# Peptides against a protein of PDB entry 5H65: the designs that were tried, part 82

Target 1, 294 residues: chain A of PDB entry 5H65
Amino acid sequence: QYLERTPLCAILKQKAPQQYRIRAKLRSYKPRRLFQSVKLHCPKCHLLQEVPHEGDLDIIFQDGATKTPDVKLQNTSLYDSKIWTTKNQKGRKVAVHFVKNNGILPLSNECLLLIEGGTLSEICKLSNKFNSVIPVRSGHEDLELLDLSAPFLIQGTIHHYGCKQCSSLRSIQNLNSLVDKTSWIPSSVAEALGIVPLQYVFVMTFTLDDGTGVLEAYLMDSDKFFQIPASEVLMDDDLQKSVDMIMDMFCPPGIKIDAYPWLECFIKSYNVTNGTDNQICYQIFDTTVAEDVI

## One batch from the design tools (peptide; made by RFdiffusion4, then SolubleMPNN)

Design b2_p8_7_s2 (from b2_p8_7, 4 letters changed)
Fold by OpenDDE base, seed 5:
Structure b2_p8_7_s2 (fold): chain B 294 residues (1-294), chain A 8 residues (1-8)
Amino acid sequence: as target 1 above (294 residues)
Amino acid sequence: MFLSSVSF
């Protein structure tokens, strides 16, 4: 699709919705801190959520660890169970259920672990050794997902979250519907468990200035704009540095805007109604940082 | 310096 370059002053006078190609400088952006720009987005209800902090997860898993695994739910056709009792004053029990593929335990790198009663630290240790971990609890008749406020699936350092509003949780035995119990694709796991998976997204507001006008454009993107997955950036220092470097290039600190680079990008306008007030907003779309910048 | 975006 070909769009001619339109000056911001002209765009600011037009009705929405429309699509534009612009050439502008990034006067400023918010939030300035990368970790604040990474959010969880529901593709169904479009709710934006904060990525849970370690402290939040600690609380959830500590609460879960107060519950005793139900012996009746151990060792099913789906999984083999091992139980540990901690040497603390309360004798906390931790259950690890190893999901089988056609009745056979897969290799550690292909094995899904269901963890019941584990702390965040213990779960993280297991997820580093085993590629896939689901925090669970004992339900009435089956194991169930522990809490959608925590990851429904941990793969290495990646935490996969589900939408509380849109998900209708199903019991763990629904994993039987998966023909291949070795790859543990997050979307497949989510589908089996009735989870609407949340997407990691970069959320930023860009203040764009082309000398004719100034407008704010919203950026919400998972992996296309930076060519870096939002799902990985929080756990990878090199990726963080890359994003920071890109943003510093677009909006160099300590220098005047006259020296800033010109950016070509696409923006779309849309109407937002707040009561009686109609506002035109702008969003960056179909734009990626060029390879020569990365 | 000029930075061009790529559409996807």
Scores: peptide ipSAE 0.023, ipTM 0.688, DockQ to the pose 0.038
Fold by OpenDDE base, seed 2:
Structure b2_p8_7_s2 (fold): chain B 294 residues (1-294), chain A 8 residues (1-8)
Amino acid sequence: as target 1 above (294 residues)
Amino acid sequence: MFLSSVSF
């Protein structure tokens, strides 16, 4: 749908909801730190969550490592199990379960590992080697996902998280429902295990100024705006630099706003009611950084 | 410098 350009002063006088095409300068934005702008979003309950830090994960996996793997749950039709004892004073046991495809162990790059009792470092090392890892624990009758506060799936450097509120966890044997036990698509794994996967999103507030008015517009986007996946940016220095460069181009530090570039984008207005207070808010949508900027 | 907008 074609929208004519509307000045901000006109938009600010209109009722919501409406959609607009605007041309404005980015006066400022928040948060200024990229890592603070990356969140986890539930598509079902719409809760925004912080991405867990390494320290948070360390605690979860350390707690998990206090539990001894149940021998009765090893070596099923779904997976072959190996146990390692660490060379430390406590002799921590780590179980790795190699998921089979039709009773056959896949190639390492296609093999899903279930890890029980591993540290974050050990899990990451295994993920780098085998590509797909699920941290698990021994349940009463089957292996279970360790904790939704930790990734339910680690693929390379990407951590996939699930929504605690919306997920109804099922046991690991439900992976049998997957026809293809080699690709390990995160959404398929999540579905099999009763997980509502969270989405990585950039969450930012843009202060836009076109000389006629100023408004704040919210950005919540996973991969379209920057043409960079929010799921990858935290683990890739080059992607971080790219986002920083883009933002510096839009809002150059130490330069007056008169020299800022004009940005064309779509915004939509919507009503937010907090008790008796009604506020009109704005959100950026269907907008992508132009290729000449990237 | 422009952001490209995808039209609905």
Scores: peptide ipSAE 0.029, ipTM 0.693, DockQ to the pose 0.040; fails the geometry check
Fold by OpenDDE base, seed 3:
Structure b2_p8_7_s2 (fold): chain B 294 residues (1-294), chain A 8 residues (1-8)
Amino acid sequence: as target 1 above (294 residues)
Amino acid sequence: MFLSSVSF
């Protein structure tokens, strides 16, 4: 879209909603730490959630590991099951169910594993070896997803989460509805299991200054702004470094704002009502870091 | 649109 550049002082006087093209310097941004800027967003209810910490996941999987796999739910038409007892003091039972495609076990790089009683470490090891892992538990009549507080699907280092509010969970046998039992597309898995998948997003507040005025603009973006997926950044040091470099370029530490680069971006204004107070807020949209910056 | 640092 084409918009003429509008100075911030003019924007600050206008009613919302409107769209603007601006040229401004990034005076500051928050949060400063990248891991704090990555959130989970529900596309239906629009709630923002924190990405669970590994410690939180450990607790969930430890709790799951206290439950014994039901022998009656092993070895169905959908999956073949392997059970073992750990040699630890608790002797926990672990079940791994290998999902079949048309009655045939696929190759490891195409195989979905359902795991009962696995620790986070074990699950992560399996997800690195196999295509996909779903942590599950024994239900009354079928395997069920373990907990929406944990990933419903793990693929390599990527943890896919579902919205607790919007999801209506279905049993594991609903994976039978998937024609392709080799690719295990997260959205398809989610649909089959009644899960509304959450989206990883960068969430930041930019303080923009063009010399005529100062305003705060909200950034919520999954992969367009940085051209880096929010879903991958937490698990990839190189991607983290790239984001940090970009932000350091926009807002150089220890340098005066007069030397900051001028940034061109789009912002939209919108009204927010907090009780009796109406406030105009701003959000960055349709803006991507230029390739020459990366 | 691309966020470009325009240094003139």
Scores: peptide ipSAE 0.020, ipTM 0.644, DockQ to the pose 0.037
Fold by OpenDDE base, seed 4:
Structure b2_p8_7_s2 (fold): chain B 294 residues (1-294), chain A 8 residues (1-8)
Amino acid sequence: as target 1 above (294 residues)
Amino acid sequence: MFLSSVSF
């Protein structure tokens, strides 16, 4: 739909919900640090949570490494198992299970590894060499996902997380339901294991000013706004620099707002009830950074 | 202009 440009002063007087096209300057934004703006969002329960830090993951994997892999769960029709014993860490057992496709081991770049007892460092090294890695533990009758506080799937530098609230975990043998055991699409893996995958999102609040009024607009977007995936930005310095550059361009430090660029975007209004108080809030939608900026 | 609105 074509929306005509509406001044902020007019928007501020209108009831929600409505959609608007605006032209405004970015007076300020929060949070200022990129890493604080990247969150995990559940598409089902809409919970927002922080992306786990390396230190948090270290603890989880260290705890997992205290448990010895169950020999009875090794070498199934689904996977071939290899066990390592560390010499320098009091004989820590690490099990790597190579998931087979129709009984055949795929190439390394197509292979899913199930890792039991690995450290974060070891897991990350393996994820960079193989297609995919799932941290697992020995259950009673089958391998199980280690912990939803950790990634359920690691692909290269990308950590895929699941919602603890919405997921009903199933055992690893449910990966048998996947016809294609080479691509390891995160959503397919999640579905097989009963996981509701979380989405990486940029979460920011933009203070927009067009000279007629000022409003705060919420940005929650995964990859469309910056044309940069929120799922990759935390692990890629170049992507981080790009986002920072974009934001600095929109809101140049040390410069007065009069010199700021005009931004054209869509915002939608919506009602939020906080007790007895009804507030109108605004969210940016269907907006992307121009290609000449990237 | 640095932000482009997607037409809908």
Scores: peptide ipSAE 0.028, ipTM 0.693, DockQ to the pose 0.039; fails the geometry check

Design b2_p8_7_s3 (from b2_p8_7, 4 letters changed)
Fold by OpenDDE base, seed 1:
Structure b2_p8_7_s3 (fold): chain B 294 residues (1-294), chain A 8 residues (1-8)
Amino acid sequence: as target 1 above (294 residues)
Amino acid sequence: MFLSSVTY
């Protein structure tokens, strides 16, 4: 896309919506902490949600672990069940259901586990050894997803979340609709279970200054801007460092803005109405960090 | 479609 460069002072005088190419310095950005900039976004209702903290997940799974697996729901045509009793004071029961492919248990690296009554630690351990893990609970007639506040699917270190508002949960037996029960594509799992998957996104506000004016531009991006997936960044120290390095390059700490690099990017203006107040906002779009910066 | 440092 080709747009002529427009100075910020001119942009600030124009009505929305419009698209612009700008050359500006990043005066500042927020939030400063990377963890705070990663959110979950629903593509349907557009709600932004916080990525649950480990402590939040602990609570959810602990609560789930207070429920005893229903024996009547074990060992179906879809899965084989194994139960462990913990040696703690409460004798907690943990059920692991191994999903079968056409009646056959798949290899560990292709197997989906349904975990009932597991702690976060236990679930994470299992997810590291098996292809996929779904936290579940005993429903009335079938296993059900435990809680959309927790991941509906864990694959390795990736936690897949669903939108509480937009999802209409279906029972676990709906996984039968999947012909291939080995790959466990998150979108397919979500569809089968009636889940609208959330998307990891970077959410930041950039204060841009080109010497003629200053404006704030919103960044919401999953993987294009930094060329780093928001879904992976929180679980990868190297990716975190890369993002930090990029931001430090754009907005170097300890030096004056006059020495900051000039950045070229695309922004679009749009109208936001809050009651009787109408304001113009700006969003970065179709912009990626150059390879020489990474 | 890129964000790059043009000049310092």
Scores: peptide ipSAE 0.026, ipTM 0.705, DockQ to the pose 0.041
Fold by OpenDDE base, seed 5:
Structure b2_p8_7_s3 (fold): chain B 294 residues (1-294), chain A 8 residues (1-8)
Amino acid sequence: as target 1 above (294 residues)
Amino acid sequence: MFLSSVTY
């Protein structure tokens, strides 16, 4: 799309919705802390959620670990099961179910594990060794997903979450519908289990100033703006440093705004109704950090 | 479009 550059003072006087190309300086942004800017977004109901913290997950998995795996649900055509008993006072039972592909166990790097009764630490250890892990529990007739408050799928260090509002969970045996039981594509797993997957997004508010006016523009983006996946940034120090470097370049600390770089980007206006009050808001779109910045 | 920091 080609749009003529419009000064902010002109934009601020116009009705929404409209699209604009602007040239402005990033006066400030919020939140300042990167971890606070990463959220989970539902593409269906559009709710934004916080990424669960380690402490939150610990509680969920501890609660799950109080339940004993059902022996009747072990060793099906879909998976082979192994059971461990912990050496603690209560003798906690941990079940690991290795999902088979056409009756054959795949290689470890392609294997999906269903974990029942595991702690966060144990699950993380397994996910580092094996490609994919799903936390599960024993249902009445089949294994079921443990809790949508926890990841429905863990692949390496990436946690995949589902929307509680939009998901209609199905039992684990629905994984049989997957023709290829080696790749474990998150979207395919989600579909099989009736999960609406949440998307990691960067959520920030940019205060933009071109000398004619000042406006706040909302940024909600998964991987295009920074060219860094929001899904990976929290678990990768190098990616975090890259994002921080970009933001420091746009909005250098301890320097006057007069020395800030000029940024060109697209913003769109839209109407927000709060009761009787109509407000025009702005969102950054179709904008990627240039290579000269990275 | 790219967010450009290029100064004109």
Scores: peptide ipSAE 0.024, ipTM 0.692, DockQ to the pose 0.038
Fold by OpenDDE base, seed 2:
Formats: sequence, C-alpha cells, structure tokens
Structure b2_p8_7_s3 (fold): chain B 294 residues (1-294), chain A 8 residues (1-8)
Amino acid sequence: as target 1 above (294 residues)
Amino acid sequence: MFLSSVTY
C-alpha cells in the first residue's frame, strides 16, 4: 500500500495502531553484535529464544551418548542400522540408522541418518556428507527424537529447532507417513514428528531520527530485510560480513549523525500493555534493504 | 518497500 511520508514528530503524537512511511536516519541500533540479534521464534506461541551455543549442544549430545542404543530397535522396515564402538571413552556406542525409501537405501545426498549416541562433532561431520541428520535416542518401543533443546534436523550447516512448548513429539516411525523420503523438507519432517518448527529471525531495535523526533522501531525479520536468511548467517562469515557492512553503512562508526544516510522504510505502531501502563511501540515492516545499499 | 539511502 502507498503511504505518504509522515514526520516522526507527527507519528509520536498519534494513537496506535497505524502504519507509516518514514524518512529517517539510524541514530543507533541494538544489539550491536550480530550473533545477539539472531534468535529463534515460535510462530505458534510467539516465544523468542536464543540460538543454542555449541557448548549447549555438546552437553546435550554428551548426555545422550551415555545411553546405549537398544538392539531391539535396530534394522526396521524404515531404516538399516550400523553400530560403531569408539576406541576411547570406554567404548562409546554410536548407532547410525539409514532411512530407506520404499525399502531401498537412497544415495548419500538423499539419505536421512538417525544418529544415536553421537557427539556434536560427529553429527556435523555426517550432516556434511549425507543429506540430513536427526539426533535420536532409544525409546521404549521406537526411536525418538533426542531433545528439542538440540536440533531435530541438521542439514549441512543449518540446524533446525522445534518449540518445546508447542510440540507434541511422535516416534520416529511416523516418518513413514512422508511420501518423499529423499528431500527431507524440514517442515515435513517436523509435521511427521509432531514438532512446531522454530524460525530464525533477526531481532533488532532501531533508533530512528528525522530531525523532528526520535523513536525506537523494532525489527523482527527472517530473510526479507537484509535479504539474508537469519538461518544461515551464523554459519557463514561472508553473510555476517554483509550484514555488518549494511549496518555500518546505515550507522557508520566514528561519524556524526549529520553525515548518516537518510533511510526510507515502513513502520507500524501498536499498543503494549504492561499492567496499568500503556505504551505505543513501533515495528519495521515490509522493508527491504535497497540494492544500491548492498 | 525498499529501505533506501539518500545521500543529500
């Protein structure tokens, strides 16, 4: 929709909710560190949570590795199983279950591996060689997802997470419901396993100044604003550099605001009530970094 | 809409 440009001083006097087109300078933004701006968002309960750090995952997988794979759950119609014993660590058992498509093992680039007892390093190595990896554990009657605090699916360098609050986990055999057992689309895997997938999002607060007023606008975006997927940025140095470059262009360090570029974007106002306090907040929407900036 | 920078 076309909106006329409105000065910030006028916006600050108006009731919410409304939509505006603005022209302003980015006085400042937070968080300053990119890794702090990437979060996981649940589309159902709207919870925002931090992306687990490698150290967190190490603990989870280490805990999982204390459990021995159940022999009774190996080699089903869904998957073929292989067991490895590590030379160190008191002979830790690692089970790899190769998911079959119509009873046939697919090519490595199409194969889903279920990993039981693997470390983060081992899982990541396997995810780089095979199409997809799901960390699992032996349940009572079937394999089960290891832990929603860890990725439910790893594809290359991308970790897919699920919402603990909204998910109702189902056993691994529910993957049988998937017609296509080659592409392993994250949303399909999630659905089969009763997982509500979390979305990677950039979460930032922009302080905008047009000379008539100053307001803070919230940014929550997955891939449109920067034209860079939030799901990939943490694992790609070049993408990180690109985002940093964009932000440095908008808000150049060591330079006075008078020299900052003018930015045009859309913001919407909305009401937030905390007890008796009513506050008007602002959010950036339908805005993409222009090509001339990239 | 694009977030565009204006130099003037």
Scores: peptide ipSAE 0.025, ipTM 0.698, DockQ to the pose 0.039
Fold by OpenDDE base, seed 3:
Order: C-alpha cells, then sequence, then structure tokens
Structure b2_p8_7_s3 (fold): chain B 294 residues (1-294), chain A 8 residues (1-8)
C-alpha cells in the first residue's frame, strides 16, 4: 500500500472516508496505563469489554464452588473424573474431569481438564501443569461452561474469553466433535461449545501533530502495531516493559515535542454520527513499529 | 506499513 504523504492541515479539511499516509509526532496518548489500554473485542458485535480483574474472577469461581458436582455426570466416554473434598471451606467438593482422546487419557501437556468447584488459584495451578483448563458446572444432563464472564479456556497464563451477546452455549459433550483432542485450539473449542471468542486488543488514542495541524487517531490492534500480542502482554512483565519503552520513545516524558521523533503511519478517516452531530474520526491502520525502534 | 522514527 502506497499513499502520498498528506499534511494534517489538509486532512482536517477533507471529507471521510479516506486513507492517508502521514508524518507526525505523537504529542500525547491515552490511556497512559498499559493495563487500561488492553480490551476484549468481539469480532461479530464489535463490543469492547474490559479484561476481567483477578478479583472479578475470584467472585465467579467462589460462586461456582458453592455448587456440588453431580455424581451422575462423572466418568463418561469423554472424560474420567476425580473428586475430592477440601478440609477447609466447609468441605468444598472439587471435580476434575480429564478429557480422553479416543478413550485414552493423554499426557499432561496434551490434556484438557474440566474443573468444577475450583478456585481461581486452583485453576491457575492446573492450567500451568496441564495443556488446557475449562471451568465448568453440572447442568441438568451434562457438564456446562461455568460462566462467560470467566475464561472459557485457560492455557497456561492465557485466558480465553467469549462474547455473552453472540455466543449460544452448547454442552461439554459437544467437544466430541473435535477430531484432535490433544492440541485444544481455542477457536476449535469455542466453535464446539458455541462460543464466539473475544480478541485481545490494544485500544489507544494518539494525538498526532505535524506542525501544520493536530488530530486524534484511534488505535485498535491485537498484535500488529507493537508486534506484541495483546493477549499475552498483561501476564508478561517483559512484554509490558517493551510496550512502555516503545511509547516512551515515541512520546518521551519530560521532553519538549520539538525533540520527539517523527513517525510515519497510515490513518483512515470515517464518519461517526452522534445524534444530529456528524463527526469525522481517524483510525490508525496497517502500521507496525519498525524493528529498529524496538 | 512501518512506523519509522525518522530523525532528520
Amino acid sequence: as target 1 above (294 residues)
Amino acid sequence: MFLSSVTY
């Protein structure tokens, strides 16, 4: 994609939609805190959601832990079940179901666990040891996903979330439709369970200034802009540091804008209608931080 | 395509 560079003053006078190549300085950006810039995006309904905080998940799993696993749903052709009662917490019953591949229990690094009554801490411990964990509850006739407000799938430190609006949940036995019961690809699991998976995205607003004009451009990107997955950044200190360093390079704190680097990027304009008011907005697209910058 | 910091 090639576009001639256009000054911001000219862009600000033009109608939308259009695409532009610009050379500008990043005067400022928001939000300043990285954790506030990471959101969950639905590819179907396009809603943006906050990534649940650990405290939010604690509540959900605590609530789930108040429910007793149904004995009738244990040990099916799909999974083998192990049950234990905690000594503390009023004798909480926890069920772990080990999903089988063609009737055989896979190795731990290939195993999907279904967990009933587990706390966040317990689930996290299991997800670090086993390939995948799905928080579930006992339904009427089958195990069911616990809650879409919590991850539908946990793999290591990665939490996979589903859209409440777009998902039509199916019971756990639908995992039988998966040919490969070892890799547990999130999209495949989601499809089997009727879940529309949410995407982690960086969401930021850049204030760009080229000396001729100033405009705000919206950034929504999963892994292309920073070359860092939004899905991993919250759980990786090194990745967080990298993003912070990039932003500090573009917009150095305590330094005058005259000393800021010039940035080349693509922006597109689009129309937004808020009641009777028509507004032209801008979004960054097809832009990646250069390797020499990071 | 690439956000290049160009210092001229």
Scores: peptide ipSAE 0.025, ipTM 0.697, DockQ to the pose 0.038

Design b2_p8_8_s1 (from b2_p8_8 with V7I D8S)
Fold by OpenDDE base, seed 1:
Structure b2_p8_8_s1 (fold): chain B 294 residues (1-294), chain A 8 residues (1-8)
Amino acid sequence: as target 1 above (294 residues)
Amino acid sequence: EYPPLEIS
């Protein structure tokens, strides 16, 4: 796409919605800490949610671990079950259900595990060795997803979350609808289980200044702006460093704004109504940091 | 599809 450059002072006088190409300096941005900029976004209801912290997950899985796996739900045509009893004072039982592909147990790198009663630590250990992990609980007639506040699917270091508002959960046996039970594509798993997957997004507010005016534009982007997936950045130190370096380049600390680099990007204006008050907001769109900057 | 951000 092509748009002529418009000075911020002119943009600030115009009605929304409109799209602009701008050349401005990044005076400041928020939040300053990267981990605070990563959110979960529902593509359907558009709610923004915080990425659960480890402590949050610990609580959820600990609560789940207080439940005893239902023996009646073990060893179905869909999965083979193995039970472990912990040696702690409570003798907690952990069930691991190995999902079969057409009645055959797949290789570990293709296997989906359904974990019942596991702690976060135990789940993470298993997820590091097997292709995919779903935390589950015993329902009335079938295994069910444990809690949408926790990942519905863990693949390596990637935690896949679902929207509580938009999801209509179905029992685990609905995984039978998947013809190929080896790849375990997150979207396919989500669809089978009635989950609306949440998207990892960077959410930041940029204060832009071109010398003619100042405006705030927010960035909500999953993987285009930084060319770094928001879904992976929290689990990769190198990616985190890259994002930090990019932001430091745009807004170098300890330097006056006069020495800041000029950046060109696209912003779009839109109307926001808050009661009787109407205001115009701005969002960065269709903008990518050059590869040589990363 | 997404133009690169030009920094000068």
Scores: peptide ipSAE 0.031, ipTM 0.607, DockQ to the pose 0.044
Fold by OpenDDE base, seed 4:
Structure b2_p8_8_s1 (fold): chain B 294 residues (1-294), chain A 8 residues (1-8)
Amino acid sequence: as target 1 above (294 residues)
Amino acid sequence: EYPPLEIS
């Protein structure tokens, strides 16, 4: 970009909003644990929320599994249904609905499954074999999304979530609006079902020091800064290691700050009102770690 | 398109 470098001491005296190019050292950052920095962000209401843990999902799906699939909603023009009865003490019924493309069942690697009454374990197994899985429940007249507290779409190891506040859920039959019923693009599925999809983001606060001043700037980024998708990092040990290595490079433990590398990035200031207090905050933007650096 | 982070 075309911005000239500005020292932090000068930035700290200026009104917001403004954009700056800076050269500074990463004195420290928080949170220190990677899993704590990965959150879900709504692009509409801008709410940040935690990524649900496996235990949270277990509870949701266990609750869903207590409901019996409605026979009246099985086998529509949109999907073919199969029912399994478990042999355990509860003998629960699980319904799997195979979504058809123009009346034809797609190949397994391009098929969307609607799962009703499945446990997390069962859902995960199916998501590893088929293209996509949507947890659903029986509504009054149609299948409905089970719970926005759980993923609305699972593709392999990727869990896609929706915003409870901003979504206006529509029934499963609205998937008919999708001309292509083989690729199952998450955004398309979300749109059809009235879901505002949440975005996986890295959220970190960087304490930057250029010798003239100290400034806190936060990072909210999905996949550009680290060149690693936040949506995949929690499920991939190698990606986690990569992020850790990057952060260790910028802020090496056990080493004095004088030996830290200088980093050049862009930050923007903005006004924030917290109660009766007005303050200026800073955010890192339009910055990526170069591939040749890592 | 984000510019690369320069490290010195």
Scores: peptide ipSAE 0.032, ipTM 0.610, DockQ to the pose 0.046
Fold by OpenDDE base, seed 3:
Structure b2_p8_8_s1 (fold): chain B 294 residues (1-294), chain A 8 residues (1-8)
Amino acid sequence: as target 1 above (294 residues)
Amino acid sequence: EYPPLEIS
């Protein structure tokens, strides 16, 4: 798309909604910490949520580990079950259900595990060894997803979360509806289980200054702006470093704004109602960091 | 799709 460049002073005087192309300097941005900028976004209800901390997950899985797997739900046509009792102080029972593809156990790199009673550490170990892991619990008639506050699917170091508000959970046997029981595409798993998957997004506020005016613009983006997936950045030091380098390039620390680079991007204005007050806000859109900058 | 961010 193409828009004529508009100075910020002119934009600040106009009604919303409108789209603009601007040339400005990034005076500042918030939050400054990358981990604070990564959120979970629901595509349906549009709520923004914090990515659960490891400590949060520990609590959820510890609670789940206090529950005993139901023997009646083991070894179905969908999965083969392996049970063992830990030798720790509590002697908890852990069940691992290996999902079969047409009655055959797939290879480890294609296998979905349903883990019942596992700790975060145990789940992470298994997720690194096998293709996919779903934390589950014994329901009345079937295995069920453990808790939407935890990932509904773990693939390696990637945690897939679902929206509590929009999801209508279905039992684990609904995975039978999946024709391909080897790839375990997150969206397909979510659909089968009645989950509305959340999207990892970068959420930042940019303070832009072009010398004619100052404007705050909102950034919400999954993988286009930085050309880095928000879903992977928290678990990859190199990706984190890349994002930090990009931001340092746009907004160099320890120097005056006069030395900052000029950047061109698209912003759109929109109306926001805050109580009885109406205000105009701005969001960055359709803008990406060039590959040679990364 | 998304134009590259131009930096001077």
Scores: peptide ipSAE 0.033, ipTM 0.606, DockQ to the pose 0.045
Fold by OpenDDE base, seed 5:
Structure b2_p8_8_s1 (fold): chain B 294 residues (1-294), chain A 8 residues (1-8)
Amino acid sequence: as target 1 above (294 residues)
Amino acid sequence: EYPPLEIS
C-alpha cells in the first residue's frame, strides 16, 4: 500500500475515518512495563481481558482438584486413562487421559493429555513433558473443559485462552472430529470444542510528535509490529529483552526528544462516541519494526 | 506483508 506522508497538524483537523502515513517521533508510551501491555483480545466481541496470573490459575485448579474423576468416563476409544492418588491427607485423585490417534498412543511430543484434578504445578510439569495439555472435569456424560478462566490448551509454556462470552462449549468427545490427533493445532482444538480463542495482543498508547502536532495512537498487535508473538513474550526473557530494546531505541531514556529517531508508520483514525461527546481516536496499523532494527 | 517501520 502507498499513502502520501501527512503532517500530524493536518491529520488533527480531519474527520474520521481515514488512513495516514506519518513520520513522527515517539515522545512517550504507556504502559511502561511490558507485562502490563500484554492482553487477551476476542476477535468476535472485541473484549480486552487481562492475562490470568499464576495466583488466578492456582485458585481455579485448586477448586478443580477437589472434584473426583468419574470412573465411568475413563478409558474410552478416544483416550487411555491413568489415575494417581496424592499422598496428602485428603487423598486427592488426579486423572490423566492420554488421547489416542486412531487407537494408538502417539509419541510424547505429539500426545495430548487431558488432566483432571491437577494443580497448576502438576499441569505445568506435564505440559513441559508432553507439550499439549487440556484441563478437564467430569461432566454428566463426558469429560468437559474445566473452566474458560483457565487455559483450554497448554502447549509448553504457551497458554491458550477462550472467550467466555462467545464460546459455546462442547464435550471432549468432539475431539474425535479431528482427523489428525498428533499436531493439536490450537484453532482446530478450539473449533472442535466450540471455543472462540482469544488472541494475545500488545496494547500500548503511543504519543507521537512530528514537530507540527502531537497525537496519541493505540497499538494493538499480536505479532507483526515487534515481529515477536505476544503469546510468547511473557514466558521468554530474551523476547522481553528484545521488546525493551526496541522501545528504548524508539524512546531512549535520559535524553531529549530532539535526539529521538524519526519513525515512519501508518495510522488510522476512527470515531468513538462517549455519550453525547464524539471523539476521534487513532490506531497504528500495518506497521512492523524493520529486520535490521531487531 | 506489512511495510517496515522506517527509522531515520
Scores: peptide ipSAE 0.032, ipTM 0.610, DockQ to the pose 0.045

